Peptides against a protein of PDB entry 1BH9. Designs and how they scored, part 58

Target 1, 89 residues: chain A of PDB entry 1BH9
Amino acid sequence: FSEEQLNRYEMYRRSAFPKAAIKRLIQSITGTSVSQNVVIAMSGISKVFVGEVVEEALDVCEKWGEMPPLQPKHMREAVRRLKSKGQIP

## One batch from the design tools (peptide; made by RFdiffusion4, then SolubleMPNN)

Design b2_p15_3_s3 (from b2_p15_3, 7 letters changed)
Fold by OpenDDE base, seed 1:
Structure b2_p15_3_s3 (fold): chain B 89 residues (1-89), chain A 15 residues (1-15)
Amino acid sequence: as target 1 above (89 residues)
Amino acid sequence: SRELELDLGLRFIRE
């Protein structure tokens, strides 16, 4: 792995969704209380999802001969590509 | 890493 990839991974690893916010969001959808383990699981899944989209967007940015920071056009194209590959609905 | 393990797990589920 390149130094750039490692740096991106470290930034990604250090990022996180606030547990309280995730708990409130889930409970607003389910209509009932949820366990801490559910919050942790959903937080992780959400982080992985965002990470996959961002990584795809970075790939798009590079392929277009552009440099970070990412722009909305990169994110939109990333989502399109991931949908085409069946990685996201 | 835990993130990598989770990602691999999710990939397994989707496949």
Scores: peptide ipSAE 0.028, ipTM 0.596, DockQ to the pose 0.062
Fold by OpenDDE base, seed 3:
Structure b2_p15_3_s3 (fold): chain B 89 residues (1-89), chain A 15 residues (1-15)
Amino acid sequence: as target 1 above (89 residues)
Amino acid sequence: SRELELDLGLRFIRE
């Protein structure tokens, strides 16, 4: 792929949610403490999920003939579309 | 503009 695509990939790869925040969120759901490996795994798939939703939301915004920044309605529609495509549960 | 939006989004996630 192009240098531009590589740069975007590197930027995405380097992005991450704060470990402590993810751990607290998981524990608020499970009711018990979780291991570092679980936090790492969940952080990774969460980043992928958010990335996919944001990409879809940008497409929604563009297709609706609207301009950035993204609004809650774009995010909600993005999730709906991803579900209909079977990309997310 | 789309590229800028995506960049800002990724930066926000990194915070």
Scores: peptide ipSAE 0.045, ipTM 0.651, DockQ to the pose 0.089
Fold by OpenDDE base, seed 5:
Structure b2_p15_3_s3 (fold): chain B 89 residues (1-89), chain A 15 residues (1-15)
Amino acid sequence: as target 1 above (89 residues)
Amino acid sequence: SRELELDLGLRFIRE
């Protein structure tokens, strides 16, 4: 555990997806209206997903001998690695 | 929620 990790955690914890946007996105996929609880649950799952991708991207950045901020190439590689590990579909 | 926050915290400190 490091100060950098704690700071990242705090910033991540404070971030959030707009509920209206999430609701519209879900409805565009399901074709029907969704409850507030579904929006909350999906928002949480999505946030965890983003967090895991970012964490992997930071690892990629470090292993490539590069420094933040993260670039699109780090995010793309992170997704590839997470899929390879079976951590995301 | 408290449970979610704890989960997020654990993810950032396990390394």
Scores: peptide ipSAE 0.056, ipTM 0.678, DockQ to the pose 0.045
Fold by OpenDDE base, seed 2:
Structure b2_p15_3_s3 (fold): chain B 89 residues (1-89), chain A 15 residues (1-15)
Amino acid sequence: as target 1 above (89 residues)
Amino acid sequence: SRELELDLGLRFIRE
Protein backbone atom coordinates (compact mmCIF):
# COMPACT_ATOMS: atom_id res chain seq x y z
CA PHE B 1 0.00 0.00 0.00
CA SER B 2 1.03 3.57 -0.66
CA GLU B 3 1.20 6.01 2.24
CA GLU B 4 -2.09 7.50 1.08
CA GLN B 5 -3.77 4.10 1.01
CA LEU B 6 -2.40 3.27 4.45
CA ASN B 7 -3.74 6.50 5.89
CA ARG B 8 -7.12 5.83 4.30
CA TYR B 9 -7.06 2.34 5.78
CA GLU B 10 -6.46 3.72 9.27
CA MET B 11 -9.25 6.25 8.93
CA TYR B 12 -11.60 3.56 7.68
CA ARG B 13 -10.62 1.19 10.49
CA ARG B 14 -11.35 3.81 13.12
CA SER B 15 -14.71 4.82 11.66
CA ALA B 16 -17.94 3.31 12.93
CA PHE B 17 -21.66 4.00 12.96
CA PRO B 18 -23.11 4.74 16.40
CA LYS B 19 -25.14 1.70 17.48
CA ALA B 20 -27.94 3.81 18.90
CA ALA B 21 -28.34 5.70 15.64
CA ILE B 22 -28.32 2.52 13.56
CA LYS B 23 -30.85 0.90 15.88
CA ARG B 24 -33.20 3.87 15.61
CA LEU B 25 -32.83 3.97 11.84
CA ILE B 26 -33.56 0.26 11.39
CA GLN B 27 -36.51 0.42 13.77
CA SER B 28 -37.93 3.39 11.88
CA ILE B 29 -37.87 1.25 8.73
CA THR B 30 -38.96 -2.12 10.14
CA GLY B 31 -41.53 -0.72 12.52
CA THR B 32 -40.37 -2.98 15.34
CA SER B 33 -37.49 -3.36 17.78
CA VAL B 34 -34.31 -5.06 16.57
CA SER B 35 -31.75 -7.19 18.38
CA GLN B 36 -28.19 -6.19 19.13
CA ASN B 37 -26.92 -8.74 16.61
CA VAL B 38 -29.02 -7.20 13.85
CA VAL B 39 -27.60 -3.78 14.66
CA ILE B 40 -24.05 -5.14 14.57
CA ALA B 41 -24.61 -6.98 11.29
CA MET B 42 -26.23 -3.99 9.60
CA SER B 43 -23.51 -1.69 10.90
CA GLY B 44 -20.83 -3.91 9.40
CA ILE B 45 -22.56 -4.25 6.06
CA SER B 46 -23.15 -0.50 5.95
CA LYS B 47 -19.50 0.23 6.69
CA VAL B 48 -18.41 -2.02 3.82
CA PHE B 49 -20.95 -0.37 1.54
CA VAL B 50 -19.73 3.13 2.41
CA GLY B 51 -16.15 1.99 1.92
CA GLU B 52 -16.90 0.70 -1.57
CA VAL B 53 -18.65 3.92 -2.54
CA VAL B 54 -15.79 6.05 -1.24
CA GLU B 55 -13.24 3.88 -3.03
CA GLU B 56 -15.14 4.29 -6.29
CA ALA B 57 -15.47 8.03 -5.70
CA LEU B 58 -11.72 8.35 -5.18
CA ASP B 59 -11.19 6.52 -8.46
CA VAL B 60 -13.60 8.91 -10.18
CA CYS B 61 -11.81 11.90 -8.71
CA GLU B 62 -8.48 10.61 -9.99
CA LYS B 63 -9.79 9.73 -13.44
CA TRP B 64 -11.23 13.22 -13.78
CA GLY B 65 -7.80 14.62 -13.04
CA GLU B 66 -8.97 16.24 -9.82
CA MET B 67 -7.57 16.26 -6.30
CA PRO B 68 -9.21 15.47 -2.94
CA PRO B 69 -11.24 16.21 -0.96
CA LEU B 70 -14.13 14.33 -2.51
CA GLN B 71 -17.06 16.42 -3.65
CA PRO B 72 -20.73 15.51 -4.06
CA LYS B 73 -20.23 15.13 -7.80
CA HIS B 74 -17.65 12.39 -7.21
CA MET B 75 -20.01 10.53 -4.89
CA ARG B 76 -22.89 10.80 -7.34
CA GLU B 77 -20.76 9.52 -10.20
CA ALA B 78 -19.45 6.69 -8.01
CA VAL B 79 -22.98 5.54 -7.27
CA ARG B 80 -23.86 5.63 -10.96
CA ARG B 81 -20.82 3.54 -11.85
CA LEU B 82 -21.46 1.02 -9.10
CA LYS B 83 -25.04 0.64 -10.26
CA SER B 84 -23.81 0.14 -13.82
CA LYS B 85 -21.43 -2.56 -12.62
CA GLY B 86 -24.22 -4.24 -10.69
CA GLN B 87 -22.39 -3.66 -7.42
CA ILE B 88 -25.38 -1.91 -5.90
CA PRO B 89 -29.07 -2.02 -6.87
CA SER A 1 -8.77 -2.87 -1.92
CA ARG A 2 -11.78 -5.16 -1.92
CA GLU A 3 -10.11 -7.72 0.30
CA LEU A 4 -9.00 -5.12 2.81
CA GLU A 5 -12.48 -3.64 2.85
CA LEU A 6 -14.02 -7.04 3.44
CA ASP A 7 -11.59 -7.77 6.23
CA LEU A 8 -12.35 -4.48 7.94
CA GLY A 9 -16.04 -5.14 7.58
CA LEU A 10 -15.70 -8.54 9.18
CA ARG A 11 -13.70 -7.07 12.04
CA PHE A 12 -16.40 -4.49 12.59
CA ILE A 13 -19.08 -7.18 12.67
CA ARG A 14 -17.12 -9.17 15.24
CA GLU A 15 -16.90 -6.21 17.63
Scores: peptide ipSAE 0.054, ipTM 0.668, DockQ to the pose 0.062

Design b2_p15_3_s4 (from b2_p15_3, 8 letters changed)
Fold by OpenDDE base, seed 2:
Structure b2_p15_3_s4 (fold): chain B 89 residues (1-89), chain A 15 residues (1-15)
Amino acid sequence: as target 1 above (89 residues)
Amino acid sequence: SRELEEQLGLDFIRQ
């Protein structure tokens, strides 16, 4: 890891989706109440998902010869690439 | 913890 990558990783590790927000979001989709374990599991899955998308977007940005911060075009391309690789549905 | 949630997410993806 470069210093920048390490710092980004540390910030990523410290980040988390608020449980209350995740709970409300899931319940808005499922139409029923969800358990604490479901919230925890979904929070973890979501964090990993976001991390992978951002990582891919940073790679896209670099490969395009551009510099951060990430722009919507990088995120869109990242999602497309991850889909083509079968890493996300 | 935040770390535990991340680990669970990783485990879910890796299975």
Scores: peptide ipSAE 0.194, ipTM 0.772, DockQ to the pose 0.069
Fold by OpenDDE base, seed 3:
Structure b2_p15_3_s4 (fold): chain B 89 residues (1-89), chain A 15 residues (1-15)
Amino acid sequence: as target 1 above (89 residues)
Amino acid sequence: SRELEEQLGLDFIRQ
């Protein structure tokens, strides 16, 4: 891929959700404590999910003939398209 | 690590 894509990927690779925040979020949903392994797994899955949405949103932005930065409308449309493609539930 | 989390996420999705 292009240098720009590589740079975005490298930034993505180095990014991470704060473990404490993820743990609190999961526990707010489950109503009970979760292990470190669950936090790590969910953090990874969430990162992949966000990455896919952002990638789709960038594609939407381009297809609409618009310029960055991404706006909420791009994110909403991205989610819609990913659902239509069956890539997310 | 951050990269490990990504790899685990990818592995999970690919299973």
Scores: peptide ipSAE 0.186, ipTM 0.768, DockQ to the pose 0.069
Fold by OpenDDE base, seed 4:
Formats: sequence, structure tokens, C-alpha cells
Structure b2_p15_3_s4 (fold): chain B 89 residues (1-89), chain A 15 residues (1-15)
Amino acid sequence: as target 1 above (89 residues)
Amino acid sequence: SRELEEQLGLDFIRQ
């Protein structure tokens, strides 16, 4: 890892969705209250999902011979590739 | 725990 990559990783590790917001979102969808563990699980799934998309986008950026920051075109291509790999629906 | 969240997320994705 480069210093920049390490810094991005640290920022990712420190990032988190606000639990209250996630709880409210889930409840708005399900129409009923959810447990703390459900919030934690969904938050984790969401973070991992975002991480996978960003990781793929960074790979796309690199393979295209470009430098960060990521642009929408990288994100779009990342999603396409992840779908092709069967990693996302 | 952020570590727990990440592990749970990974478990769900891999399952």
C-alpha cells in the first residue's frame, strides 16, 4: 500500500453510517421496529458494499491509466464489472 | 463495534 492508499483505508475503517439513521431507514421500509443487532448487521453490509464498489472503482481508475479522485465514470464502470462478476445484483 | 459491523457484513456477503 502507498501512503495514500493506507490513508484511504484508515478513513474507510473509521467511517460508519449513523446507527440512528440506519434504524429509521429500516423502520421506514419494514414498518416495524428493528433490533440493535439488525441495525449493526445492515450497517456492516452497507459499508462492505460501498467498500467493494469503491475498491473496484479505484481498480478501474488505475486500469484506465488515470489518477484519483474517483469520478462518476469510474463508479459506473465499477458497478458494471461487479455485476459481471456476480458480486452485486 | 466497527469491527463487528464489518465482520457481520462480510459474513452476509459471503453467505
Scores: peptide ipSAE 0.184, ipTM 0.768, DockQ to the pose 0.072
Fold by OpenDDE base, seed 1:
Structure b2_p15_3_s4 (fold): chain B 89 residues (1-89), chain A 15 residues (1-15)
Amino acid sequence: as target 1 above (89 residues)
Amino acid sequence: SRELEEQLGLDFIRQ
């Protein structure tokens, strides 16, 4: 792995959704209270999902011979590719 | 922890 890849991974690892916000969002959808474990699991799933999209977008950017920062066109292409590979619905 | 949340997310997906 390159230094740039390591730095990106470190920033990703440090990132997290605020638990209170996730809890409130879930409860707004379900209409009832949710456990701490549900919040933790949903936060993790969401982070993994975002991470996979961003990783694919970075791959698209590189394959197009372009440099960061990511642009909307990279994100759109990433989603398209992930859907075609069946990694997201 | 943040690492635990990510791991739990991965475990959920892999089940």
Scores: peptide ipSAE 0.169, ipTM 0.760, DockQ to the pose 0.071

Design b2_p15_4_s1 (from b2_p15_4, 4 letters changed)
Fold by OpenDDE base, seed 4:
Structure b2_p15_4_s1 (fold): chain B 89 residues (1-89), chain A 15 residues (1-15)
Amino acid sequence: as target 1 above (89 residues)
Amino acid sequence: MAMELAEEFIRELLS
């Protein structure tokens, strides 16, 4: 495994989104109940998204000559960079 | 932080 792969794995593992929380969130947005499969799918997509942001944020942190833990500024910059690269919406 | 980010993403995606 590459360092990047290990980082992604750990981020995915640590970023546990409780199904109940995701379900409630989706339902609060859509105004209707959603199936378990929708919750699972959305949870997975969200984990991938967050993982990519966190990975970019770690890169930002390093490039700025700083050390973990990540701060909001790193996350914001990560999102900006990923958007500019067309990696995320 | 991660949950908040995920929430924002989901909101944007489902908007």
Scores: peptide ipSAE 0.298, ipTM 0.825, DockQ to the pose 0.834
Fold by OpenDDE base, seed 1:
Structure b2_p15_4_s1 (fold): chain B 89 residues (1-89), chain A 15 residues (1-15)
Amino acid sequence: as target 1 above (89 residues)
Amino acid sequence: MAMELAEEFIRELLS
């Protein structure tokens, strides 16, 4: 990976989703209130998921001979590949 | 982009 690709990866690896946004999202889906522990757990799981997708997308971008930033096509291909490998649901 | 991807993932998990 190029330095730019590594920087992008580290950015996503260290990023965290806003708790309020995650809480509102969960409650909008379930229709019920959720505890802060549920929000923390879901935030962590989502972070790992996005990190794996971004890592794969960077690999896709490189293999296609393209340069950052990542585009929707890289993300879609990454998800497809990870599902095919059984690494994500 | 990351938040949108996370949203889709959460929706899938909770469905």
Scores: peptide ipSAE 0.294, ipTM 0.822, DockQ to the pose 0.925
Fold by OpenDDE base, seed 2:
Structure b2_p15_4_s1 (fold): chain B 89 residues (1-89), chain A 15 residues (1-15)
Amino acid sequence: as target 1 above (89 residues)
Amino acid sequence: MAMELAEEFIRELLS
């Protein structure tokens, strides 16, 4: 992908989901409190997952001849492609 | 948007 897209991806890669947000999310789903280690583990797994989707989405955006920033349609298409490749559930 | 995607992933994973 383009230098601009690569730069955006690198900036994204440097970020991380807020622990508090992840904790609240998990607890809202499970209905129970979770440990710090569970939050850390889930944060890491989610980061890897989203990272792969974002990378694919940037590729989709470029192949469609469109300019950044990414839009929901790029993310949806990325997920579809990754699923078809068996790279994500 | 990234957080929304993560939310969907976590919901699916934990359900």
Scores: peptide ipSAE 0.299, ipTM 0.827, DockQ to the pose 0.863
Fold by OpenDDE base, seed 3:
Structure b2_p15_4_s1 (fold): chain B 89 residues (1-89), chain A 15 residues (1-15)
Amino acid sequence: as target 1 above (89 residues)
Amino acid sequence: MAMELAEEFIRELLS
């Protein structure tokens, strides 16, 4: 993807998910309280995952001859491609 | 959108 898209991606990587939201999400799934370390670990893993999807989505957007901002269709296609390439489960 | 994607990912991991 273009240098401009790369710069946008780099700026995105500097952000983080709200800890409280992640904690509540995990607890809603597990049915039990979780430690701060679990929240931190899951937040980090999720950030990496989303980052990889966003990077792929930017590539999808470009290959489709479209311009940012990314849309849900780009994200869906990115996930499909990453799964196909075995880069994500 | 990123948060929604993260949610789906976490849900899948913990399932």
Scores: peptide ipSAE 0.298, ipTM 0.825, DockQ to the pose 0.898

Design b2_p15_4_s2 (from b2_p15_4, 6 letters changed)
Fold by OpenDDE base, seed 4:
Structure b2_p15_4_s2 (fold): chain B 89 residues (1-89), chain A 15 residues (1-15)
Amino acid sequence: as target 1 above (89 residues)
Amino acid sequence: MGFELAKEFIEELLS
């Protein structure tokens, strides 16, 4: 666990989706109002999903012998790999 | 895993 990895994890841990934005997004999809608990739950699930994509992208970056920050090419390849693994549709 | 979990949750809300 390098210092760089720890720093990335710390930034990830401290990041969060704005509750108001998540609430608006969910309501636009469901067509009805949602409770605070629903917003919290969806925020957490969304963060986990984004974390999985970023983790895969970091793995791609490393395997390509490159260093952060991540670039669009890493994200595109990450999505492709996750799809092939059946982790995303 | 995260995406599927989110999808299932949303589907449950809409059911």
Scores: peptide ipSAE 0.041, ipTM 0.607, DockQ to the pose 0.116
Fold by OpenDDE base, seed 2:
Structure b2_p15_4_s2 (fold): chain B 89 residues (1-89), chain A 15 residues (1-15)
Amino acid sequence: as target 1 above (89 residues)
Amino acid sequence: MGFELAKEFIEELLS
């Protein structure tokens, strides 16, 4: 790993979605109240999912011969590629 | 993997 890759990983590892926002989002989808443990679990799952999308976007950026930061076009292409791979519906 | 895991978790909550 390069120093830049390690820095990105550390920032990713330390980041987290706001619990209140996750709770509201889950409840808007399920229609029921959820416990703190459910929020924690979903926060972790969401972080993994976003991480996979960002990883794909970084790969797109690199393959296009471009440099960070990631732009919307990289994210859109990443989602398109993940869909083609069956990793996103 | 992340999306599928999230989907399964939500489906479990709805059951």
Scores: peptide ipSAE 0.041, ipTM 0.606, DockQ to the pose 0.135
Fold by OpenDDE base, seed 1:
Structure b2_p15_4_s2 (fold): chain B 89 residues (1-89), chain A 15 residues (1-15)
Amino acid sequence: as target 1 above (89 residues)
Amino acid sequence: MGFELAKEFIEELLS
């Protein structure tokens, strides 16, 4: 456990999607207005999803013997691996 | 897990 890992964890833990942006995105998909509770729920779910992708990307970076920050190639490989594992379509 | 939850939630909203 390193300071860098701790810092990343704290950044993730404190990160949050802007409610207005999430609301607009959901409404663009559903075509109707959504409640604040829906926005809150979707924000949380989205955070978990992004966290899973980033976690996989960090694992890729480490396994490739590379150092942060994450690069597009790490993200692309992470998505590929998650698809292979059946965690995302 | 996160994606599946999101997908199910959105699908529920769209139904």
Scores: peptide ipSAE 0.039, ipTM 0.602, DockQ to the pose 0.143
Fold by OpenDDE base, seed 3:
Structure b2_p15_4_s2 (fold): chain B 89 residues (1-89), chain A 15 residues (1-15)
Amino acid sequence: as target 1 above (89 residues)
Amino acid sequence: MGFELAKEFIEELLS
C-alpha cells in the first residue's frame, strides 16, 4: 500500500453514517419502524457499498486523466461501470 | 457486493 492509499483507508475506516438518518431512510423505504441492530447492520452494509462506488469513481477520475477531488460526473460514471460489471443492478 | 447484500437484507426484513 502507498501512503496515499493507507490515508484513504484510514479516513474510510473512521467514517460513519448518522444513525438517525439511516433509521429514517430505512423507515421511509420499509414503511415501518426498525430496530437499532437493523440500523447498525444497514449502516455497515451501506458503508461498504459507498466505499465500492468511491473506489470506482477514483479509478474513473484517474483514467480520465483528471485530478481530485471527485466530481458528480465521476460518481455517475462509476455507477454506470458498476452496473456494467454486474456489481449493482 | 455491498448493494446486493443490502438488497438481500432489506428483502429479508420485508418478508
Scores: peptide ipSAE 0.043, ipTM 0.617, DockQ to the pose 0.136

Design b2_p15_4_s3 (from b2_p15_4, 6 letters changed)
Fold by OpenDDE base, seed 2:
Structure b2_p15_4_s3 (fold): chain B 89 residues (1-89), chain A 15 residues (1-15)
Amino acid sequence: as target 1 above (89 residues)
Amino acid sequence: MAFELAEEFIREMLA
């Protein structure tokens, strides 16, 4: 990782998706209201998932010799690699 | 972009 990539990743790790946004997203998919506990659980699971993808994407970007910031192609390649490694479903 | 990825993940998880 470059220093800039590492700094952005660390800042990302210290953040979380807004509860209201996650709640609205879940409700838009399920069509039903959800409890705070469901939002908390889904937020945590999603953060872990995205965190792993972002870390892999930063590695992809660096290995491809490209400059930040991350682009969709890095995220797509990261997902592919993590799936092939059996690290994500 | 991170939220877009999270959205796809949540959609797949809840499907």
Scores: peptide ipSAE 0.314, ipTM 0.831, DockQ to the pose 0.845
Fold by OpenDDE base, seed 3:
Structure b2_p15_4_s3 (fold): chain B 89 residues (1-89), chain A 15 residues (1-15)
Amino acid sequence: as target 1 above (89 residues)
Amino acid sequence: MAFELAEEFIREMLA
């Protein structure tokens, strides 16, 4: 990865989705209140998922000879590639 | 964009 891509990835990797946002999202889907532990678990799982996609997308961007920032097309291609490799559902 | 992807994932997991 380029230095810029790595920096962006590291910034993201060091961050986490706000618990309140995740909680609201889950509750909007389930229609019920969720515990703190559920929020923590889902936050972690979703972060891992997104992290894998972002990492692949950065690789896609680089292989296509394009410069940051990541675009939706990179993310979509990353998902397709990861699915084809059986790395994500 | 990252949150949108996470949202889709969470929706799929909880559906």
Scores: peptide ipSAE 0.312, ipTM 0.830, DockQ to the pose 0.856
Fold by OpenDDE base, seed 1:
Structure b2_p15_4_s3 (fold): chain B 89 residues (1-89), chain A 15 residues (1-15)
Amino acid sequence: as target 1 above (89 residues)
Amino acid sequence: MAFELAEEFIREMLA
């Protein structure tokens, strides 16, 4: 990976989604109120998921001989690869 | 992009 790719990966790995946004998202889907623990759990799971996809997408970008930033095609290919490997649902 | 991906994931989990 290039230095820029590593920096971007580090940013995503360290990032945290706003709790309020996650809570509103869940409630908009379920139609019911959710506890703080549910928000924390969903935030953590989502962070791991996004981190794995971004890592794979950076690898895809490099293997295709392309330069950052990541594009939708890299993300789609990353998801496809991770699903085929059974690493994500 | 990251949040949109997370949103899609959460929607799938809660489907």
Scores: peptide ipSAE 0.316, ipTM 0.829, DockQ to the pose 0.839
Fold by OpenDDE base, seed 4:
Structure b2_p15_4_s3 (fold): chain B 89 residues (1-89), chain A 15 residues (1-15)
Amino acid sequence: as target 1 above (89 residues)
Amino acid sequence: MAFELAEEFIREMLA
């Protein structure tokens, strides 16, 4: 990866999703109150998922001979590739 | 974009 790609990846890696937003999302799906531990767990799992997609997307971007920032097309292609590799559901 | 992707993942996971 280029220095710019690594820098962006690190920014994503260090970022965190808003707990309140995750909590509300889960509760809207489950229809019941959710504990902080559940929010933390889901946030962590989601971050790992996004991290894998971002890493693949950066690779896609590079392979296509393009420069950051990542675009939706890179993310979509990353998801497709990861699914084909059996890396994500 | 990242959060939207995460949101979609969570929806699929909990569905």
Scores: peptide ipSAE 0.327, ipTM 0.836, DockQ to the pose 0.889

Design b2_p15_4_s4 (from b2_p15_4, 5 letters changed)
Fold by OpenDDE base, seed 3:
Structure b2_p15_4_s4 (fold): chain B 89 residues (1-89), chain A 15 residues (1-15)
Amino acid sequence: as target 1 above (89 residues)
Amino acid sequence: MGFELAEEFIKELLS
């Protein structure tokens, strides 16, 4: 299995970020309380986002002629590229 | 790292 294949497999895994932490974060930004559905939606979107960044970061790492593990610089570049491609805001 | 990245994403999305 390639690193990319493993990453895709992980995307299908059932996992979620701590709901309480996500809720508090959103509320600290919006200044108001948020519903459970908002937390669930944001958690799901965030999970997809992270998966896409990781996949892009693996590509960055390879194109830079480097080998895993991924480093912060790969993640930063991945975000930049995804924004450039219009895949993330 | 994943959660920290998600936090920054949420901040950007809601800003």
Scores: peptide ipSAE 0.309, ipTM 0.821, DockQ to the pose 0.870
Fold by OpenDDE base, seed 1:
Structure b2_p15_4_s4 (fold): chain B 89 residues (1-89), chain A 15 residues (1-15)
Amino acid sequence: as target 1 above (89 residues)
Amino acid sequence: MGFELAEEFIKELLS
């Protein structure tokens, strides 16, 4: 889709994760307090991750002969494919 | 924004 580049632009421009929520999440997993820089870094990495999943999902949607908006099945398939290709954990 | 998807990613990355 020609919407891929446009979607990426809009997502990166508008995306913003709640810092407090990210911090609490990390601390609940690691069991230790984390700095603001760690939260910022993790937020950025997560932002890139979601962007890659969305791009892959758009590709899946197109290959299945379907049109946007993306559905849960496209997102699930995108994650599966990216993991299979070793692009995401 | 896919915050829920991001949360699952963080859990997977840090676990």
Scores: peptide ipSAE 0.313, ipTM 0.824, DockQ to the pose 0.812
Fold by OpenDDE base, seed 4:
Structure b2_p15_4_s4 (fold): chain B 89 residues (1-89), chain A 15 residues (1-15)
Amino acid sequence: as target 1 above (89 residues)
Amino acid sequence: MGFELAEEFIKELLS
């Protein structure tokens, strides 16, 4: 497996976004209660987002001539690049 | 980090 594939596997396996936490977050923003389906949908979208950031961060890490594990600087740069590319908000 | 990043995304998306 490539470094990216392995990272994705571990991320998806380990990162189980706490449904309760996401629910509370959404409700705090919207000001109203949300259904389980909304929480699931938002969790999924968020996970895809994080996955894209991580993928970009790995690319950044490589382009900078560095090796994993990823550091905050890689994540920050990844977000910046993805935003500039219009890939993320 | 991953969850915090997700939280920021959700906040931005729903704001």
Scores: peptide ipSAE 0.317, ipTM 0.824, DockQ to the pose 0.859
Fold by OpenDDE base, seed 2:
Structure b2_p15_4_s4 (fold): chain B 89 residues (1-89), chain A 15 residues (1-15)
Amino acid sequence: as target 1 above (89 residues)
Amino acid sequence: MGFELAEEFIKELLS
């Protein structure tokens, strides 16, 4: 992808999801409190997942001849492609 | 960025 897209991806990669938000989300689903380590683990797994999707989406955007920023359609297509490749569930 | 996607992923993973 383009230098602009690469830069956006790198900046995204440097960010992290708020621990509090992740904790609340997990607890809302499981109905139980979770430890800090569980939050850290889930945050890491989720970051890797989203990172792969974003990378694929940037590629989709470029291949479709469209300009950034990414749109929902790019993300949806990225997920579809990654699932097809067996890279994500 | 990407939190909504992460949210859906976590929901699917933990459900």
Scores: peptide ipSAE 0.312, ipTM 0.825, DockQ to the pose 0.860

Design b2_p15_5_s1 (from b2_p15_5, 5 letters changed)
Fold by OpenDDE base, seed 4:
Structure b2_p15_5_s1 (fold): chain B 89 residues (1-89), chain A 15 residues (1-15)
Amino acid sequence: as target 1 above (89 residues)
Amino acid sequence: MKEELLELARKKLEE
């Protein structure tokens, strides 16, 4: 890993969705209260999802011969590719 | 970080 890649990894590792916000979001959808463990699980899944999208976007950026930072066009193409791979709906 | 949970989550998303 380059220093830049390591820094991105550390930022990702340290990032987290606010538990209260996730809890409220889930409850707004389900209409019922959810446990802390459900919030933790959903937060983890969401973080992995974001990570996969960003990873794909970085791959797109590289394959297009471009350098970070990521731009909206990279994110859009990443989503298209992940859909084609069946990794996201 | 919740390494075990994230690993599980990744597996779930890849199914």
Scores: peptide ipSAE 0.023, ipTM 0.523, DockQ to the pose 0.189
Fold by OpenDDE base, seed 5:
Structure b2_p15_5_s1 (fold): chain B 89 residues (1-89), chain A 15 residues (1-15)
Amino acid sequence: as target 1 above (89 residues)
Amino acid sequence: MKEELLELARKKLEE
């Protein structure tokens, strides 16, 4: 666990999806109201998903011999790789 | 539940 990873984790930990926005998004898809627990669960899962994509993008950036900040091309490649590995749909 | 997900995320970042 490097200092850089710790710093990234701290920033990640401090970030959060607005509950109201997540609730509205879910309800727009389901067509029905959802409980607070569903919002919490989906928010958490979504946050983990974003974290995994960002971590993969950082790996892509490094492997391409480039430096932060991450660019759209890194994110696109990250998603492609995660799909290829079967880590995301 | 949220804390468990955060712990999982932390573990993923360590890999």
Scores: peptide ipSAE 0.026, ipTM 0.502, DockQ to the pose 0.075
Fold by OpenDDE base, seed 3:
Structure b2_p15_5_s1 (fold): chain B 89 residues (1-89), chain A 15 residues (1-15)
Amino acid sequence: as target 1 above (89 residues)
Amino acid sequence: MKEELLELARKKLEE
């Protein structure tokens, strides 16, 4: 990995979904109470997903000859590309 | 589990 990738991972690693917020979100969707372990698992999965999208968005930004910070257009394009690659549904 | 996922994420970034 590159220094930039490492830096991104550092920020990524330090970031966190508030457990209470995730719990509320899951419960709003499922309609049932969820355990703390479910919250942790879903938070982890979500974090991986966000990481993949951001990585793709940074690639988009670079390929477009633009500089950070990422803009919504980069994120939208990233999602489109990931879908086309079958990386996300 | 969270740690394992973070490790996977790290590996993904290295690709």
Scores: peptide ipSAE 0.027, ipTM 0.502, DockQ to the pose 0.076
Fold by OpenDDE base, seed 1:
Structure b2_p15_5_s1 (fold): chain B 89 residues (1-89), chain A 15 residues (1-15)
Amino acid sequence: as target 1 above (89 residues)
Amino acid sequence: MKEELLELARKKLEE
């Protein structure tokens, strides 16, 4: 790991979706109450997903010879690349 | 479960 990678990981690790918000969102979609484990699982999956998109965007930024912070153009290109790899629909 | 997901995230960031 480079120092930059470590710093990004630490910031990522410290970030989290509010459980109450995730629970409410899931319940609004399913129409029924959900367990705490479902909220935890969905929160984790969502966090991993966001992390993958951000890492791809950072890779795009670097390959374009640019520096953070990420810009909309990096995010758009990241999504395009992830779709081409079949990592996101 | 949360720890398992974080471990997956860690592995992804190591790539």
Scores: peptide ipSAE 0.027, ipTM 0.500, DockQ to the pose 0.078

